# Designs tried in a protein design run: peptides against a protein of PDB entry 7SID. Part 90

Target 1, 151 residues: chain A of PDB entry 7SID
Amino acid sequence: LHMYLMLLKELPGEEYPLPMEDVLELLKPLSNVCSLYRRDQDVCKTILNHVLHVVKNLGQSNMDSENTRDAQGQFLTVIGAFWHLTKERKYIFSVRMALVNCLKTLLEADPYSKWAILNVMGKDFPVNEVFTQFLADNHHQVRMLAAESIN

## One batch from the design tools (peptide; made by RFdiffusion4, then SolubleMPNN)

Design b2_p22_2_s2 (from b2_p22_2, 11 letters changed)
Fold by OpenDDE base, seed 1:
Structure b2_p22_2_s2 (fold): chain B 151 residues (1-151), chain A 22 residues (1-22)
Amino acid sequence: as target 1 above (151 residues)
Amino acid sequence: SLSELQKLAEQRLKELEEELAK
């Protein structure tokens, strides 16, 4: 786990994107890691903080590439799962804040949610619509963070 | 192929959600 998290943390920013093939390789075990540590709030927070670099890389990639679409799909699968569990009140405020940061970064890369769409339980939820829901979060810090992203 | 990728992602999400919910 620690080695994997280290690899995620050391990903370059959007100015220096990784080859999409490398991104795909990093994303492959992510779902399993998230599942294994789903009940560890600290690990979940760390994962969400580190995958910010993945979002930045995806935003800089060629949107017409099949590999890009595959990577986006795999990434959005994980984000969608975290969001779904958030709706079920499975995560504390600090994890939700990390998720909001991920969604914020997604919106920066895709402001109109052209590809940033969460498919949860067979329904599509554009990230811009999902993001606005955090404006009504029960925790004031989460609401503030969400509001800062819009203003 | 795009539709296939979307279907695959949806299926994986369902599986992940089920695993995470346990």
Scores: peptide ipSAE 0.038, ipTM 0.668, DockQ to the pose 0.060
Fold by OpenDDE base, seed 4:
Structure b2_p22_2_s2 (fold): chain B 151 residues (1-151), chain A 22 residues (1-22)
Amino acid sequence: as target 1 above (151 residues)
Amino acid sequence: SLSELQKLAEQRLKELEEELAK
């Protein structure tokens, strides 16, 4: 886990995107890692913080590439799972904060949710619609972060 | 195709959600 998290942390951002093939290799184990540590709030928070760089990389890539679409799908799968569990009140506010940051970054890359769509339990949820739900979050810091992202 | 990739992603999501539910 530690080594994997270090790799995610060192992922270059928007200014220095990695080849999509490398991004895919990093994303492949991610679902398994998230599943294994789903009950560890700190690990989940760390993962969400680190995958911010993935969004930045995806935003600078050619969306017509099959590899890009694959990476996009794998990433959205993970985000969708975290969002789903958030709706079930499985995560504390600090994890929700990290998730909001991910969603914020997605909206910056795709403000109209053309590709940023979460498919959860067979239903599609555009990230812009998902994001607005955090404006009504029970925790004031989450609401504030969400509001700042819009303004 | 895009549709095939989306289907695969949905399958992975289902598997992940099932694992998370355990």
Scores: peptide ipSAE 0.038, ipTM 0.653, DockQ to the pose 0.061
Fold by OpenDDE base, seed 3:
Structure b2_p22_2_s2 (fold): chain B 151 residues (1-151), chain A 22 residues (1-22)
Amino acid sequence: as target 1 above (151 residues)
Amino acid sequence: SLSELQKLAEQRLKELEEELAK
């Protein structure tokens, strides 16, 4: 876990996008790591904060690329899981804040949710629709963060 | 294909959800 988290933390930002092949390699163990530490909210928050760089990389890639679609699918699977658990009130506000930041970045890259669609339990949820739900979050800081993204 | 990738993602999500339910 420690090594993996350090690797995620050191990902280049938007100014220096990674090759998609490298992104795919980083995403491969992500689902397993998230599942294993699903009850550790500090780890979940850390993961969500670090994968922001992945979102930025995905947004700069050619959407017609097979590798891009593969990376998008793997990433959205993880985000969908976190969102699903959020709906079940499994995560504290700090984790939800990190999730909103991920969704915000996704919407910046895909404002109309053409590819940013969460599939949870066989149902599709466009990120733009998912995002609006956080405007009514129980925690004021989450609502504020969500509201900032609209302007 | 895109459809195949979507199926793989759905499968991974299902596996993750099953693990989360434990």
Scores: peptide ipSAE 0.037, ipTM 0.649, DockQ to the pose 0.063
Fold by OpenDDE base, seed 5:
Structure b2_p22_2_s2 (fold): chain B 151 residues (1-151), chain A 22 residues (1-22)
Amino acid sequence: as target 1 above (151 residues)
Amino acid sequence: SLSELQKLAEQRLKELEEELAK
């Protein structure tokens, strides 16, 4: 886990995007890691914070590339799962903060949710619609972060 | 195809959600 998290942490941002092939390689084990540590709030927060770099990389990639679509799918699968569990009140505010940051970054890359769509239990939820729900979050810091992202 | 990838992603999400719910 530690080594994997370090790799995610060191992922270059928008200024120095990685080849999509490398991004895919990093994303492949992500679902398993998230599943294994789903009950560890600190690990979940760390993962969500680190994958921010992935979103930045995805935003600069060719949207018509098969690898890009695959990477988007892999990433959105994880985000969708975290969002689903958040709705079930499984995560504390710090994890929700990290999730909001991920969603914010997604919206910056895809303001109209053309590809940023969460498919949960067979239903599609555009990230822009999902994001508005955090404006009514129970924790004030989460609400503030969400509001800052819109304005 | 994109449709195939989307279907695969949906399936993986379902599996992940089930696993995370344990």
Scores: peptide ipSAE 0.036, ipTM 0.663, DockQ to the pose 0.061; fails the geometry check

Design b2_p22_2_s3 (from b2_p22_2, 9 letters changed)
Fold by OpenDDE base, seed 5:
Structure b2_p22_2_s3 (fold): chain B 151 residues (1-151), chain A 22 residues (1-22)
Amino acid sequence: as target 1 above (151 residues)
Amino acid sequence: SLKKLLEEAEKRLKELEEELAK
C-alpha cells in the first residue's frame, strides 16, 4: 500500500499529461487496493486525492482511443464503488470531499456525462446526476464544495 | 528529470502488478 500510494503521489499533474498506457497501468491494481482498504477512511481519502491526477489526465485524452475508454471504464468502476458506499453512509465527510473533487474534475472534462457514467449493481448513474446529490449532503463543507463546483 | 521520474514510477508499478498477480 505504501509503495502504491507513494507512486500515485509522485505522478505528474495536468501540466504534464501521462501516456494513456501509463494511466492504464496505474489503474490496474487500484480496484484491488481500494477493495482491501475500503473500510479505512484515511487510506480511502488518500487514494481519492491521489487519483485526482489520473482524472485530469483522462480529461485531456482523445475520447476515440480504445485505451482511453478502457481507462475511463476502470476508473469509473472505482468511483462507482466509492459512491455506492457513500450512499450507504460508510464514509466520513473528508472522504466524501475527496470524492466530490474527483467528480468535479470528471464533470469539467465531461459536463454532459457522455462517458462519465457510474455503473453500480447493474444500473447506470450519470455523474452529473450523482453530483447533485452532494448538494444535499449532511456536512456543510461537502455541500459548499459541491455548490462551488457547479459554477 | 521528469522523464526519468516517470520511468522509475513505471518500473515500480510493474513490480507492484507482478507482486499482486502472484
Scores: peptide ipSAE 0.023, ipTM 0.386, DockQ to the pose 0.041
Fold by OpenDDE base, seed 3:
Structure b2_p22_2_s3 (fold): chain B 151 residues (1-151), chain A 22 residues (1-22)
Amino acid sequence: as target 1 above (151 residues)
Amino acid sequence: SLKKLLEEAEKRLKELEEELAK
């Protein structure tokens, strides 16, 4: 886990997007890591903070690429899992903040949720609709972050 | 270089997961 998180942290930012092949390699173990540590708030927060680089890379890529669609699907699966557990009130505000930041970045790339759609338990949840629910979050900082992201 | 590092990380993670499952 430590080595994997360290690799995520050292990824280049939006100014230098990664090749899609590298993004795919990074995403392969991500789902398993998230599943193993889903009950660890600190690990979840760290993962969500680091995958922001992945979101930025996906947003700058051509969605018509097969590799892009594959990476998009794998990433959305992970985000969907975090969303699902958030709805079950399993995460503290700091984890929810990190999730909102991921959703914010997705909306910047896809404001109308043409491709940014979470599929959880066989149901589709467009990210723009999911995002608006955080405007009513119990924690004030989460609400503020969500509100600032809409303007 | 990045690909090599990721492959090594994946291998170690898989081994760890298998050990935890036992």
Scores: peptide ipSAE 0.025, ipTM 0.427, DockQ to the pose 0.064
Fold by OpenDDE base, seed 2:
Structure b2_p22_2_s3 (fold): chain B 151 residues (1-151), chain A 22 residues (1-22)
Amino acid sequence: as target 1 above (151 residues)
Amino acid sequence: SLKKLLEEAEKRLKELEEELAK
């Protein structure tokens, strides 16, 4: 876990996007890691903070490539899981804050949710619609972050 | 084959999140 998180942390920023092949390699174990530590709030928060770099890389890639679609699918599956568990009240506010930041970054890359669609339990949820739900979050900081992201 | 692997990963994750939600 530590080594994997370190690799995620060391991802280049949006100025130097990774080749999609490299992004895919980093995403491969992500779902497993998230599943193993889904009940660890600190680990989940750390993961969500680090995958922001993945979102930025996805936004800079060619959306028409097979590798891009694959990477999008893997990433959105993870984000969808975190969102679903958030709706089930499984995560504290700090984890929700990190999730909102991920969703914000997704909207910046895909403001009309053309590809940023969460597939959760067989249903599709566009990220733009998902994001607006955090405006009504029970925690004031989550609401504030969501509100600031809209404008 | 790669698509199959992705689908399996997605199914596994959905199963886990559903179980945790209960």
Scores: peptide ipSAE 0.017, ipTM 0.494, DockQ to the pose 0.122
Fold by OpenDDE base, seed 4:
Parts: structure tokens; sequence; C-alpha cells
Structure b2_p22_2_s3 (fold): chain B 151 residues (1-151), chain A 22 residues (1-22)
């Protein structure tokens, strides 16, 4: 886990996007890692903070390629899982804030949720609609972060 | 089962760590 998290941390941002093939290799184990540590708030927070770079990379990629679609799907599956568990009150505010940051970054790349759609339990949820729900979060810092993100 | 999922996840994590160690 430690080595994997370090690799995620060192992922280049929007200015220096990685080849999609490299992004895919990084994403392959992500869902499994998240599933294994889904009950660990600190690990989840760390993962969500680091995958921000993945969103930035995806936003700069050609969505017409098979690899891009694959990477998009893998990433959105993870985000969808975190969102789903958030709705079930499984995560503390600090984890929710990290998730909001991920959603914010997705909206910056895809403001109309053309591809940023979470599929949870067979149903589609556009990120722009999902994001709006955090404006009514029970924790004031989460609400504030969400509100600032749409300005 | 949940147990099977966890075992698979642990397996994949271990494989990743081994690959990164090369």
Amino acid sequence: as target 1 above (151 residues)
Amino acid sequence: SLKKLLEEAEKRLKELEEELAK
C-alpha cells in the first residue's frame, strides 16, 4: 500500500499528462486497494487526495480511444463507490471533503457531465447532479468547499 | 462472498508491491 500511494502521489498533473497506457497500469489495482481499505478513513482520504492527478490526466486525453474509455471507466467506478458509501454515512467529513475535491476536478474537466457519470448499482448519476448534493452536507466545511467550487 | 473479494484484493495488492519492488 505504501509504495502504491507514493506512486500515486508522484503522478504528474495537468501540465504534464502521462500516456494513457501508464494511467491504466496505475488504475488497474486501484479498485481492489479501495475495496480492501474502504473502512480505513485515513487511507481513503489519502487515496482520494492522490487520484486528483488522475482526473487531470483524463481531462486532457482523447476520449475516443479505447484506453481512455477504459481508464475513465475504472476511475469512475472508484469514485462512484466512494460516493455510494458516503450516502450510506460511512465516511467522516474529511473524507467527504477529499471526494468533493475529486468531483470538483471532474467538473472542471467536464462541466456538463458528458462522460463524468457515476454508475452505481446499475444506475447512472451525472457528477454535476451528484456534486450539488454536497451543498447540503451536514458538515459546514464540506458545504463551504462545495460552494466555493462552483464559483 | 466478502471474504473472497478481500482475498482477491490482497492478492492484487501484493502483486503490485512486488512489481514496484523490481
Scores: peptide ipSAE 0.019, ipTM 0.428, DockQ to the pose 0.106

Design b2_p22_2_s4 (from b2_p22_2, 12 letters changed)
Fold by OpenDDE base, seed 1:
Structure b2_p22_2_s4 (fold): chain B 151 residues (1-151), chain A 22 residues (1-22)
Amino acid sequence: as target 1 above (151 residues)
Amino acid sequence: SLLKLLQEAQEELKKLQEELAK
């Protein structure tokens, strides 16, 4: 786990995108890691903070590439799962804040939610619509973070 | 066949998401 998290942390920013093949390799174990540690708030927060780099890389890729779509799908599955568990009140505010930052970064990469769409329980939720729901979060810091991202 | 492939991909993603949510 720690080695994997370290690799995620060291990903370059959007100005220096990784080859999509490398992104795919890094995403392969992500779902399993998230599933295994889904109830560990600290690990979830760390994962969400580190995958910000993945979002930045995806935003700089060729949107018409099959590998890009595959990577986006795998990534959005994970984000959708975190969103789903958030709706079920499984995560503390600090994890939700990390998720908001991920969603913010997704919107920066895809402002019109062309590809940033969460499919949760068979229904599609554009990230821009998902993001606005955090304006009504029970925790004031989460609401503030969401609000400042819109302004 | 393309529709079927897309449907299968969607189902796989759903299953994965469900596993994460358990």
Scores: peptide ipSAE 0.022, ipTM 0.562, DockQ to the pose 0.053
Fold by OpenDDE base, seed 4:
Structure b2_p22_2_s4 (fold): chain B 151 residues (1-151), chain A 22 residues (1-22)
Amino acid sequence: as target 1 above (151 residues)
Amino acid sequence: SLLKLLQEAQEELKKLQEELAK
């Protein structure tokens, strides 16, 4: 886990996008890692903070490529899981803050949620709709972050 | 270099995947 997190942290961001093949490789274990540590707030926060690199890379990639669609799908699965657990009130505000940042970055790339759609428990949730829910978050800092993100 | 970093990352990810699959 530590090595994986360090790798995520050290990878290039938006200014230097990774090849999509590398993004895919990063995403492959991510779902399992998130699942294993879903109850660990600190790990979840760290993961969400670090996957911003992935989000930024996805946003800068060629949306028409098969690899991009694959990466998008894998990433959305992870985000959907975090969203689901958020709805179940499993995460503290700091984790939700990190999630909002991820969602913000997704919306920058896909403002109308053409591809950014979370499938949770068989239902589809457009990220823009999901994001709006954080405007009513129980924690003021989360609400503030969500509010400033739409400006 | 970036290339070296990516190569190392890929190798470590493979190891991680193997561990997670157990």
Scores: peptide ipSAE 0.019, ipTM 0.465, DockQ to the pose 0.049
Fold by OpenDDE base, seed 3:
Structure b2_p22_2_s4 (fold): chain B 151 residues (1-151), chain A 22 residues (1-22)
Amino acid sequence: as target 1 above (151 residues)
Amino acid sequence: SLLKLLQEAQEELKKLQEELAK
């Protein structure tokens, strides 16, 4: 875990997009790591903060690429899991803040949720619809962050 | 390289997960 998180932290930002091959390699263990540490708030927050670079890379990629679709699918599975557990009130506000930032970045790349769709328990949830739910979050900072994205 | 480091990390994580599953 420590080594993996360290690698995530050192990933290049938006100014230096990663090759899709590197993105795919990064995403391979992500689902397992998230599942194993789903109850650790600090680890979840750290993961969500670091995968912002992945979201930015996915948004800059060609949607017609097979590798891009594969990476998008793997990433959306992870985001969907975090959202699902959020609905079950499993995460504190700081984790929800990190999740909102990920969703915000997704909407910047796909405002109408053409590809940004979360599949949870066999049902599809467009990210734009998911995002609006955070406008009614119990924590004021989460509501404020969500509201900033609308303007 | 990044890929080499990722591969090493994946292998170590896999070993850890296998041990925890025992």
Scores: peptide ipSAE 0.022, ipTM 0.446, DockQ to the pose 0.064
Fold by OpenDDE base, seed 2:
Structure b2_p22_2_s4 (fold): chain B 151 residues (1-151), chain A 22 residues (1-22)
Amino acid sequence: as target 1 above (151 residues)
Amino acid sequence: SLLKLLQEAQEELKKLQEELAK
């Protein structure tokens, strides 16, 4: 875990976007890591904060390829899982804050939700629709973070 | 077929989400 998180943390130090092949390699263990630590709020928050850089790499990719679609799919699976657990009230506000930041970054990369669609339990949820739900979050800081992103 | 491959991929993603949601 520590080594993996360290690798994710080093992404912001990169001057240039990572090749999509490298992004895929980083995403491969992500689902397993998230599953293993899904009940650890601090680890989940850390993961969500670090994957922001993965979102940026995905958004900067101008190439439509199989690798791009694969990376998008793997990433959206993780985000969808976090959102699903959020709807089940499994995460504290600080984790939800980190998730909102991920969704915000996704919308910046894909404003019209062309590919940023969460498929959760067989249903499709465009990220823009998912994001607006946080405007009604029970915690004021989450609502404020969501609200500042719509302008 | 392409449809079959897409179905298999979708099912695999669902399984991963189910595991994460437990």
Scores: peptide ipSAE 0.023, ipTM 0.561, DockQ to the pose 0.055

Design b2_p22_3_s1 (from b2_p22_3, 9 letters changed)
Fold by OpenDDE base, seed 4:
Structure b2_p22_3_s1 (fold): chain B 151 residues (1-151), chain A 22 residues (1-22)
Amino acid sequence: as target 1 above (151 residues)
Amino acid sequence: SLEELLRKLKEAEGKFLQVLLP
């Protein structure tokens, strides 16, 4: 984690678009960090909020770039893991809210889930189909956020 | 924010290390 934090300190602020190379460097250790702290709701929420900027960068990048495809894969792995644990009821509503925001941003960049496909346990789940499930979330704020995202 | 993320990750690391160390 120390190494990861050191790497993050070298990146530009989230207010500015990040070079794809930097995005990749950020995402590479992120999966491990998320796995290690998957039970920490606050950390997970913070991570999900931060990666919103990554999605925006991915949507504006050249999709034909190898780095872009790699970044997409790394990002989707993380989102897929969060979604999987959400299905297992491991996250409170505030974390689910953050996840919905990520999925919303993905849908804005890829409305038809051409590349935004979550692979969990070897099975593919298009984000547009995944997102629809949050319309029926048990928490009213999550449902509201999901509904507003498509209206 | 990135700053907030770093802070929380650092805190999480601290908690994790406390579990590992006697």
Scores: peptide ipSAE 0.017, ipTM 0.428, DockQ to the pose 0.050
Fold by OpenDDE base, seed 5:
Structure b2_p22_3_s1 (fold): chain B 151 residues (1-151), chain A 22 residues (1-22)
Amino acid sequence: as target 1 above (151 residues)
Amino acid sequence: SLEELLRKLKEAEGKFLQVLLP
C-alpha cells in the first residue's frame, strides 16, 4: 500500500499529461487497493487526492479512443464505489471533500455528463446529478465546496 | 522514472484482494 500511494503521489500534473496507456496502467491496481482499504478513511482520502491528476489527464485526451473509454470506465467504477459508500454514511467529511474535488474535475471536463456517469448496482447516475446532492451535505465545508463548483 | 513507475504499478496489480470493486 505504501509503495502504491507513493507512486500515485509522484504523478505529473496537468502541465505534463500522461499518455493514456500510462493512465491505464495506473488504474489497473487502483480498484483492488480501494476495495481492500475502503474502510480506512485516511487511505481513501489520500487515494482520492492523488487520483485528481488522473481525472485531469482524462479530460485532455481524445474521448473517442478505446483507451480513453477504458480508462474512464475503470475510474468511474472506483468513484461510483466511493459515492455509494458515501450514501451509506461510511465516510467522514474530509473524504467527502476529496470526492467532491474529483467530481468537480470530472464536471469541468464533462459538464453535461456525457461520459461521466456512475454505474452503481446496475443503475446509472450522471455526475452532474450526483454532484447536486453534496449541496445538501451535513458538513458546511462540503456544501461550500460543492457550491463553488456550480458558480 | 515513469517507466519504473509503470512497472511497479503492474507488479502491485496482483497483490491486493478484490472485495467490493472489480
Scores: peptide ipSAE 0.020, ipTM 0.496, DockQ to the pose 0.124
Fold by OpenDDE base, seed 1:
Structure b2_p22_3_s1 (fold): chain B 151 residues (1-151), chain A 22 residues (1-22)
Amino acid sequence: as target 1 above (151 residues)
Amino acid sequence: SLEELLRKLKEAEGKFLQVLLP
């Protein structure tokens, strides 16, 4: 876990995108890591903070390539799982804050949710619709963060 | 190597995969 998180942390920013092949390799174990540590709030927060770089990288790639679509799908699966567990009230506000930031970044890359669609339990949820739900979050800071993102 | 590390991570933690996180 520690080594994996280090790798995620060291991902370059939006200005210096990784090859999509490298992104795919990094995403392969991500679902497993998230699943294993889904009950650890600190680890989840850390993961969500670090994968912000992945979203930024995805936006700089050719969106029409097969590898890009594959990477998007794998990433969205993870985000969808975090969102689903959030709806089940499994995460504290700090984790939800990190998730909102991730969703915000997704919307910056895909404002109209052309590809940013969460598939959870066989049902599709466009990120722009998912994001608006955080405007009514129970925690003040989460609501504020969500509101700042659209204003 | 990075590839080997990623492979090991996936193999080690794959058994803990939940249906929600395929």
Scores: peptide ipSAE 0.020, ipTM 0.503, DockQ to the pose 0.256
Fold by OpenDDE base, seed 2:
Structure b2_p22_3_s1 (fold): chain B 151 residues (1-151), chain A 22 residues (1-22)
Amino acid sequence: as target 1 above (151 residues)
Amino acid sequence: SLEELLRKLKEAEGKFLQVLLP
């Protein structure tokens, strides 16, 4: 696990946006790792913090390509899983903070949730609607972070 | 390189699935 986290940490340091094909290749292992360590708070926090660059890449890419849609779908699956477990109160505030940052970045790329829609257990949750839920989070810092992004 | 990093990530995935990495 430590090795993977170290490798993942190096990705945000890339000077240039990743080709969408590379994003797709990264998302495949990521989903499996997230699933495996979904109950580890520290690992989840670290992963969420390190995948912000992926969100940025998705927002900068040509939205009309099949690869972009595929990458978006795979990434949203991961975010949706974290959201789902958050709704089930499985994550502490620090993990929720990291998730809010991911959602914030998604909203910057897609303010009207045209493609940023979480599908969890067969139900669709637009990220803009999901994000507003954190304005009422039980933890003060989470609420503050969410509120900051509204301005 | 990015290509090397991707290769290492895939390798790490395999090890994770086998519970070989801490």
Scores: peptide ipSAE 0.017, ipTM 0.460, DockQ to the pose 0.064

Design b2_p22_3_s2 (from b2_p22_3, 8 letters changed)
Fold by OpenDDE base, seed 1:
Structure b2_p22_3_s2 (fold): chain B 151 residues (1-151), chain A 22 residues (1-22)
Amino acid sequence: as target 1 above (151 residues)
Amino acid sequence: ELEELQRLLEENKGKFLEVLKP
């Protein structure tokens, strides 16, 4: 786990995106790691904070590429799962804040939700719509963060 | 032990990803 988290942390930012092949390799174990540690709030927060770099990389890629679509799909699957579990009150406010930051970054990468759509339980949820729900979060800091991101 | 870890991983993965299925 620690080694994997270290690799995620060291992902280049938007200015220097990784080749999509490398992004795919990093994403492959992500769902497994998230699943394994889904009940560990600290690990989940750390994962969410680190995958911000993945979003930045995906935003700089050609959306028409098969590899890009595959990477986007794998990433969105993870984010969708975190969002769903958040709705089920599985995560504390600090994890929710990290998720909001991920969603914010997704919107920055895809303002028009061309690909940033969460499919959960067979339904499609544009990230913008999902993001708006955090304006009504029970924790004031989460609401504040969401509100700041809209402006 | 590795086999047990793999079993646990698959079990947890199923639970985690199941919520995304229709």
Scores: peptide ipSAE 0.018, ipTM 0.474, DockQ to the pose 0.593
Fold by OpenDDE base, seed 4:
Structure b2_p22_3_s2 (fold): chain B 151 residues (1-151), chain A 22 residues (1-22)
Amino acid sequence: as target 1 above (151 residues)
Amino acid sequence: ELEELQRLLEENKGKFLEVLKP
């Protein structure tokens, strides 16, 4: 886990996106790691914070690439799972904060949710619609972060 | 015990992976 988190942390930002092949390699174990630590709030928070760089990389890539579509699919599936568990009240506010930041970054890359669509249990949920739900979050800091993100 | 912990981890993993299914 530590090694993986370190690798994830070292991802370059939007200024210098990684080759999509490298992004895919980093995403491959992500779902497994998240699954193993789904009940660990601190680990989940850390993962969500680090994958912000992945979103930035995905947004700068050619959408027509098979690798890009694959990477998007893998990433969005994981985010969808976190969102689903959030709806089930499995995560504390700090994890939800990290998730909101991730969703914010997705919206910055895809404001109209053309590709930023969460598929959960076979159903599609545009990130635009998902994000607005956090405006009514029970925790004031989450609401404030969500409100800040859309203004 | 370690075996029980591993079982719990695997169960949690399975549940999360189910959510990840398309």
Scores: peptide ipSAE 0.020, ipTM 0.468, DockQ to the pose 0.338
Fold by OpenDDE base, seed 2:
Structure b2_p22_3_s2 (fold): chain B 151 residues (1-151), chain A 22 residues (1-22)
Amino acid sequence: as target 1 above (151 residues)
Amino acid sequence: ELEELQRLLEENKGKFLEVLKP
């Protein structure tokens, strides 16, 4: 876990995007790691904070490549799961804030939700639609973070 | 230990991703 998190943390930002092949390799274990530590609030927060770099890389990639679609799918699967568990009230506010930041970054990369769509329980939810739900979050800091991104 | 880890990974992955199934 520690090594993996370090790799995520050291990912280049939007200034120097990684080749999509490298992004795919980094995403492969992500769902397993998230699943294993889904009940650990601190680990989940850390993961969500680190994958912001992945979002930035995905946003700058060529949208029509198979590798891009694969990477987007793997990433969105994880985000969708975190969102669903958030709705189930499984995460504390700090984890939700990290998730909101991920969603915000997704919207920055894909303002029209062309690919930033969460599929949960067989239904598609555009990230912009998902994002607005955090305006009604129980925690004031989460609401504020969501609000500053919309207006 | 490796087998147990793999079991835990598969079990938890299944539960984590269950809600994403159609």
Scores: peptide ipSAE 0.019, ipTM 0.477, DockQ to the pose 0.622
Fold by OpenDDE base, seed 3:
Structure b2_p22_3_s2 (fold): chain B 151 residues (1-151), chain A 22 residues (1-22)
Amino acid sequence: as target 1 above (151 residues)
Amino acid sequence: ELEELQRLLEENKGKFLEVLKP
């Protein structure tokens, strides 16, 4: 875990996008790491905070590339799982805050959810529709963070 | 190091992704 989190933390920002091959390599163990620590709120929050760099890299890449689509799919699968568990009320507000930040970044790259679609239990949920639900979150800070994206 | 981590994680994969399957 610590080794993987270190790798995620050291990802370059949006000013220096990674080659898609490197992004794919980093995404490969992500679902496994999330699975192992799905009940640990602090680890989940840390993961979600660090994968913001992945979203930024994906948003700046050519979506017509096969590698980009593959990376996009792997990432969206993980986000979809966090979304599903959030709906099941498995995560505290600080984890939901981190998830909202990921969704905001996705919407910046894809405002109309052309590719930013979460597939959960065989059903598709466009991120723009998913995001609006956080405007009614039980925690005021989550609602406020979600509302910032409207303007 | 990453390859070793991937191998260990694959051997101990949890049920996170099972939530997404019917």
Scores: peptide ipSAE 0.019, ipTM 0.497, DockQ to the pose 0.550

